# Designs tried in a protein design run: peptides against a protein of PDB entry 4Z5W. Part 207

Target 1, 305 residues: chain A of PDB entry 4Z5W
Amino acid sequence: IPDVFLELNKLWYFSAQSNLFNGEMPRSLSNSRSISLLSLRNNTLSGQIYLNCSAMTNLTSLDLASNSFSGSIPSNLPNCLRLKTINFAKIKFIAQIPESFKNFQSLTSLSFSNSSIQNISSALEILQHCQNLKTLVLTLNFQKEELPSVPSLQFKNLKVLIIASCQLRGTVPQWLSNSPSLQLLDLSWNQLSGTIPPWLGSLNSLFYLDLSNNTFIGEIPHSLTSLQSLVSKENAVEEPSPDFPFFKKKNTNAGGLQYNQPSSFPPMIDLSYNSLNGSIWPEFGDLRQLHVLNLKNNNLSGNIP

## One batch from the design tools (peptide; made by RFdiffusion4, then SolubleMPNN)

Design b2_p28_1_s2 (from b2_p28_1, 15 letters changed)
Fold by OpenDDE base, seed 2:
Structure b2_p28_1_s2 (fold): chain B 305 residues (1-305), chain A 28 residues (1-28)
Amino acid sequence: as target 1 above (305 residues)
Amino acid sequence: SEDERMKQLAEALNLPLLPGEAGYLTTE
């Protein structure tokens, strides 16, 4: 990308997605005072990510996903006082979340999907201090780590949590019970074990639950038949969605189905490919808003096939 | 098949269920 942005003192939005731009991010762009939304997703940009947050006072959204950036996660990003959304998916950092992110109060949506992030315990300990954090995507990181179940972890405003395909060990973490506004949970394609906790059914806003492809045992909690968002049409308050799309992928090499907003996901319970036993509850029939119920490839028995 | 069982389950529950696509969520 040419370094011509110094003269663009009124540049509010710059999108150059899905191009063949290579080299470093232009210094004039990293010093833009006017830019609010910067999207360079799906290019071949390289080098260190640097943003002059003291200059970039209007920056609200940053999408650098699917680029060849290297080095550390920019520790100064919390100094971008208006920065709400960050997509760093598929940037291979091989790093931990910076400690400075404890101060990232403007942050509402963060994705590090497939970014070689390490130390899930430190990441969650840091990110819990982001009081405005609503969307957290950490898929394809933390390979073979243990998902911390520390009850002191608090994501009070969390609505979307996706930590899929990490080979994570542990159980469904108790600290999620401190997130009463949770709408979407994807912990699929891990090595999570134990029982599915009954308190999941108390998450009244939870409309999308994916626990598929784990090692869960025991019965399906009957409380899942009482998920309020799936019983009644809640007037889904049109919430500000992240400025980045989501994809449902079968594998890392497949194209995914694109979802522009979390609200566009079909209401779903997927518990498939576990070791769950016991009966299928007839009261799943009360979930009149449910679009997908997937219980296949379990040890379920009794009536209802 | 497991997919046929899921259809029979949908019928038994009297729910207009869609076929679930397998996969996990990402932003890439």
Scores: peptide ipSAE 0.598, ipTM 0.949, DockQ to the pose 0.715
Fold by OpenDDE base, seed 3:
Structure b2_p28_1_s2 (fold): chain B 305 residues (1-305), chain A 28 residues (1-28)
Amino acid sequence: as target 1 above (305 residues)
Amino acid sequence: SEDERMKQLAEALNLPLLPGEAGYLTTE
């Protein structure tokens, strides 16, 4: 990209998404005092990501996803005191989350989807200190690691957690019971085992649950038939969504559905492709807001209710 | 089929269920 942004003293929003821009990020952008939203998603940008956080005092959103950036995750990002949303999806960092992210109090939405992030234990230990963190996407990272179950982990304000397709081992982590505002949970396409915990049914805001393509055993918790958000249409106050889109990616098909907001997801329980047994609860019929119930490819017995 | 079984389940539960699409969520 040409370094022509020095004279753009009123540049509040810059989007160059899905272009053919190559080379390094222009220094005029990385020093912009006026920019609030920066999106350079789906380009061929390369080199180290550098942002002058002392200059970029208005930066609130950063989307650099699907670029050829290299090197470490910028450890100075917590110094961008207004930075709320970060999308670093599909950037091959081959790195751990920086320890400096413990101080990232402005952070509300973070994605590292398919970014070759390592050490899920360290990542969660760091990110639990982000008191304003509402959306966390870690899909396609941490390959074959163990999902930490440490009860001391606390994500008090977490609304959206997506850690899919990581080949993660372990169980549904007990520390998620400390996230009473959780609306969306995707742990699909892992190697998670054990039983589905009954406390998931106590997450009154949970409207989207994907535990599909794991190794879960035992009965479906009856408490899932009493998920309050699926029984009654709560007028979910449209909280500010992440400034980045979500995609439902099929393993075989390039055409994922795009969702601009988590609230645009159909209310869903997907427990398919597990080793669950026992009966299907007829009380799933009480979930009047449910759009998708997928229980296929399990060891479920009895009659369809 | 498993998909027919899920359709029968939707009918039995009296829920207007959509077909479950296989996939996982990303931001890429």
Scores: peptide ipSAE 0.595, ipTM 0.950, DockQ to the pose 0.800
Fold by OpenDDE base, seed 5:
Structure b2_p28_1_s2 (fold): chain B 305 residues (1-305), chain A 28 residues (1-28)
Amino acid sequence: as target 1 above (305 residues)
Amino acid sequence: SEDERMKQLAEALNLPLLPGEAGYLTTE
């Protein structure tokens, strides 16, 4: 990318997605005072990510996903006082979340999907301080770590939590009960164990639950048959979606189904590929808004109701 | 098949269920 952005003092939006750009991000772009939306997703950009947050006072969205950037996560990003959305998916950082992210009050949506992030405990302890954080995607990180269950963790405004395919150990964390606005939970493709907690059914806004491909045991909580968002068509207030799409993927090398907004996900309960036992509750029939119910590959007994 | 069993479940519950696709969510 040519280093010509100094003259573009009115540049509000720059998207160069899915090109063949290589080398470093232009310094003039990293110092742009006018830019609000920056997307360089799916290129071959390299070097250290550097943004002059003191200059980039209008930056609201940053998508650098699927690039060959190296080095540390930019610790100064919280100084970008208007920065709300960050997509750093598929950047091999091999790093922890910076401690400075405790101060990232503008942050609403964060993805580090497949970014070689380490130390999930530290990551969650830091990110809980982001009071405006609504979307958190941490898929394909924290390999074989333990999902912390510390009840002091609080994500009060969290709506979308995705921590899939991490081989995480532990249980469904009790601190998620402190997220009453949670709409989407994906903890699939881990090594999570224990029982599915009944308090999940108290998450009245939860319309998408994926706990598939874990080692959960016990009965399906009856409280899941009373998930209010799946019983009644709540007018889900269309909150502004993250400025990045989601993908449902079978594996890292597969193309995924693209979803532009969390609201575009089919209402779903997926508990498949566990060790759940007991009966299938007939009261799942009350979930009139449910589009996907997947209970296959469990130890469930009795008749289909 | 397990997929047929899920279809039978959908019918029994009187829910217009779609086949669930396997996978996890990402942003990449």
Scores: peptide ipSAE 0.578, ipTM 0.945, DockQ to the pose 0.794
Fold by OpenDDE base, seed 4:
Structure b2_p28_1_s2 (fold): chain B 305 residues (1-305), chain A 28 residues (1-28)
Amino acid sequence: as target 1 above (305 residues)
Amino acid sequence: SEDERMKQLAEALNLPLLPGEAGYLTTE
């Protein structure tokens, strides 16, 4: 990418995604005062990520996913006072979330999917201070760590939480009950154990629940049959979605089904590939908005209602 | 079943199956 962005003083949107750009980010780009949206996703860019937040005062969205960047997560990003959306998926950081992210009040959407992030406890302890955080994606990180269950963790405005394919141990964390606006939860492809907690059914906005491919035991909580978002079409005001797409993948080598917005996800309960027992509740029939109910590969018995 | 055949084919082709199949969410 040429170092000409100093001259482009009116450039608001720069998207050069899905090209063959290599080398480092141009210094003029990292100092652009005009750019609001920057997407360089799916290139071969390298070096350390550096943004001059004092210069980049208009930066609102940053997508650098699927590049060959190295080094630490830029600790100065919270100084980008308008920065809302960050996609750093598939950047091999081998790092922890910077402590500075406690001050990241502009942050609304964050993805570190498959970015070799370490220390989930520290990450969640830091990110809970992001009062405007609505979307958090941490898939393919924290390998074999324990999902913290500290009740003091509070993500008050969290709507989308995805921490899948981490081989995480532990239980469904009770601190999620402090996120009453949660719409989407994916904790699939972990080593989570225990019972599925009944309080999940109290998350009135929860329309997508994936707990598949874990080691959950016991009965399906009856409270899941009363998920309000699945009973009635509440006209959930489409809140601003992240500026990055989501992909549902069956495995790391599979192509992903692309979803441009969380609202595009089919209403779903996936509890497949666990050790759940008992019966399927007839009251699942009350979930008139449910598109997908996946209970396969469990120890369920009785009649199918 | 035809569904099983389609599933095997989709796996062989690395295609995501229907939205209801088991899979995790990413942003990559």
Scores: peptide ipSAE 0.545, ipTM 0.879, DockQ to the pose 0.306

Design b2_p28_1_s3 (from b2_p28_1, 15 letters changed)
Fold by OpenDDE base, seed 1:
Structure b2_p28_1_s3 (fold): chain B 305 residues (1-305), chain A 28 residues (1-28)
Amino acid sequence: as target 1 above (305 residues)
Amino acid sequence: SEDEKMEKIVEALKLPLKPGEPGYLTTE
């Protein structure tokens, strides 16, 4: 990309997604005072990510996903006081989340999907301090780590939590019960064990639950048949979606279905590919807003209701 | 098949369900 952005003193939005841009991010762009939305997703940009947060005072959204950036996660990002949305998916950091992110109060949406992030315990401990954090995507990180169950963890404003395909061990963490606004939970493709906790059915805004491809045991909690968002056509408050798309993928190399907004996800309960036993509750029939129910490849017994 | 079992369950539950795409969510 040419280093010509100094002349673009009125540049509010720059999108150069899915191009063949290579080399480093232009210094004039990293110092742009006018830019609010920056998307360079799906290029071949390289080097260290550096943003002059003292200059970039209008920066609200940053999408650098699917680039060849290297080095550390830029610890100064919390100094970008208006920065709400960050997509760093598919950037190979091989790093922990910086401690400075404890101060990232402007942060509303964060993705590190497939970014070689390490230490889930530290990551969650840090990110719980982001009081405005609504969307957190950590898919394809933390390989074979343990999902912390520390009850003191609190994501009060969390709406979307995706920690899929990490081979995580542990149980469904009790600290998620402190996220009453949770709308979407994807913990699929892990090694999570224990029972599915009944308090999941108390998450009245939860319309999308994926616990598939784990090692869960015991019965399906009857409380899932009373998920209020799936019983009634609640006005799911169309909260402002993150400025990055989501993809549902079968594997890392497959093309995925693109979802521009979390509200565009079909209402779903997927508990497939576990070791769940007992009966299928007839009261799943009360979930009139449910679009997808998947209970296959379990040890369920009894009559089909 | 497991899919046929799920279809029967869905039919029995009288839910307006659609076939779901399998997979996990990402942003890449």
Scores: peptide ipSAE 0.528, ipTM 0.923, DockQ to the pose 0.762
Fold by OpenDDE base, seed 5:
Structure b2_p28_1_s3 (fold): chain B 305 residues (1-305), chain A 28 residues (1-28)
Amino acid sequence: as target 1 above (305 residues)
Amino acid sequence: SEDEKMEKIVEALKLPLKPGEPGYLTTE
């Protein structure tokens, strides 16, 4: 990318996604006072990510996903006072989330999907201080770590939590009960164990629940048959989507279904590929807004309702 | 199959369900 952005004093949006740009991010771009939306995703950009937050006063969205950046996560990003959305998916950091992110009050949407992030306990302890955080994607990180269940963790405004395919151990964390506005939960493809907690059915905005491919035991909580968002249409709060798309990926193939908004996900309960037992509740029939129910590959018994 | 069992459950529940593809969510 040429270093010509100094003269582009009115550049509000720059997208150079899905190209073959190599080398470092242009210094003039990292110092742009005018830019609000920056997307450089799916390139071969390298070096350390550096943004001059004192200069980049208009930066609201940053997508650097799927690049060859190296080094630390930029600890100064919280100084970008208007920065709301960050996509750092598929950047191999091999790092922890910076402690400075405790101060990241502008942050609304964060993805580190497949970014070699380490220490989930530290990550969640830091990110709980982001009071405006609504979307958190941490898929393909924290390999074989334990999902912290510390009840003091609090994500009050969290709408979307995705921590899939991490081989995480532990249980469904009790601190999620402190997220009453949670709409989407994906904890699939982990090594989570114990029972599915009944308080999940009290999450009145939860329309997408994926707990598939874990080691959950016991009965399906009857409270899941009373999920208000799946009983009635009225609770679909259209919230502003992150500036980055989501993908539903199969474990084997790169071609996932693209979803531009979390609201575009079909209302779903997926509990498949666990060790759940007992009966299928006939009251699942009350979930008239449910589009996908997947209970396959469990130890369920009794009659089909 | 397990999918055929799930279809029968869906039919029994009288839910307007669609086949769900297995997978996890990412942003990449």
Scores: peptide ipSAE 0.487, ipTM 0.914, DockQ to the pose 0.789
Fold by OpenDDE base, seed 3:
Structure b2_p28_1_s3 (fold): chain B 305 residues (1-305), chain A 28 residues (1-28)
Amino acid sequence: as target 1 above (305 residues)
Amino acid sequence: SEDEKMEKIVEALKLPLKPGEPGYLTTE
C-alpha cells in the first residue's frame, strides 16, 4: 500500500479488505492520530506488525487477519489505550502471547484463530488479567497441547470462548464455571476426554455449546435440559459484538458460513461424535429456544423420548 | 442413518430444530 495517508488528518475508518495489497503496512497508517477502525483483512501484507500506540490515540479496532505478516506479536499493543478489538487470525506468528497483554485493560475482543500461537497455559494465564475481555478466539492453535484445568484461572466477563480444532487434550476445565456470563462455548474438534461436567447447565446465558468431535464419555448431564437461555427468550444479547465476523468451517480450505455477530448463531447443543452413553433426556423438549440439537455418533441407548 | 435417527429424536422432542452445519468456529 502506498504511504499516502499522512494528508488524511480526518481518516476515522479505513477498510481495504479482500484486495491484493502487498508489502509492509504504510507508516502513515501506523502513526495515524485520527483512525479509529483499521481493517486490512485478506490481503498479502508482509513484514513486522508495528503500531505507534502513542500516536494512534483513537484506534479502537484492528483487523489484520489473513495477511502474510511475520515476526512477533506486537508487545506494545496494550499501550493503545482505546484498542478494544483485535483480529490477528491466519497470521503465522509462531509465538506465545506477550506478557505485556496482562496490562491490556481496553481489550474486549481478541482473535488469534489459525495464527500458530503456542503455549495455551501461558496464553490463558496472561489473558485472564484482561478484565474487559468478552470474546476470545484461539481456534487452530496449540496443536496437541493440554487444555489447562487450573481452578485459579478467571475470565469473569467472558461471553464467547472458541478454542476449536487444536487437538487439545484434557477435560472441560473447571475454571469456566467462574465465567457466569458465558454465552458461547466451542471446544469442538479436539481430543478432550472425561465426562461433560454438570456445572455447564448452571451457565444461565449459555445458548451455544459445541463439544462435538471429542472423546467425552459418560451420560449427558441432565442440567443441560435446564439451560435458562434455551428455555426462555429473555436473554437477547444487547452487548456490542466484536468488530470481526465469525465463520463456521468444516476445514481450513472450506468457505465457511459467515456470522456477523454471536447473537446470529442459532441456539445450539452439539455433543455429536463422542462416546457418550445413557439415555436422551425427554426434558430436552423444554429447551423451546433451541434451534440445533446434535447427539449423533454417540453410544446413547434407551427409548427415543 | 445417524441423521435419520437424529431427525426422529427431534420429532419426538417436538422442537423446531434445523439441521446443524458441521464445523468449528473461526474468524478467518
Scores: peptide ipSAE 0.525, ipTM 0.925, DockQ to the pose 0.776
Fold by OpenDDE base, seed 2:
Structure b2_p28_1_s3 (fold): chain B 305 residues (1-305), chain A 28 residues (1-28)
Amino acid sequence: as target 1 above (305 residues)
Amino acid sequence: SEDEKMEKIVEALKLPLKPGEPGYLTTE
């Protein structure tokens, strides 16, 4: 990308998505006082990510996903006082979340999907201090780590949590019960074990639950048949979605389904490919808003309701 | 098949369910 942004004192939005841009991010862009939304996703940009947060006072959204950036996660990002949305998916950092992110009060949406992030315990311990954090995507990180079940972890405003395909061990973390506003949970494609906790059915806003491809045992908690968001048409308050799309990655080499907003996800319960036993609750029939129910490849028995 | 069993369950439950595609969520 040419270093021509110095004179663009009115540049509010810059999108160069899905191009063939290579080299480093222009220094004039990393010093832009006017830019609010910066998207450079799906390019071949390289080098260290550097943003002059003291200059970039209007920066609200940053999408650098699917680039060849290297080095450390920029520890100064919390100094970008208006920065709400960060997508760093598919950037190979090989790093931990910076401790400075404890101070990242402007942060509302964060993705590190497939970014070689390490130490999930430290990551969650740091990110719990982000009081405005609503969307957290950590898919394809933390390979073979243990998902911490520390009850002191608090994500009070969390709406979307995606930690899929990490080969994570452990159980469904009890600290999620402290997230009453949770709408979407994807913990699929891990090595999570134990029982599915009944308190998941108390998450009244939870309309999308993916626990598929784990090692869960025991019965399906009956409380899942009473998920209020799936029983009644609650007026889903259109909360501001993150400025980055989501993708449902198929197990096939076919392109994933793109979802521009979390509200665009079909209401779903996927518990498939576990070791769940017992009966299918007939009260799943009460989930009138449910679009997808997947219970296949379990040890379920009894009558079909 | 497991899919045919699931279809029968969905039919029995009288839910307006659609076939779900398998996969996990990303932002990439």
Scores: peptide ipSAE 0.499, ipTM 0.918, DockQ to the pose 0.785

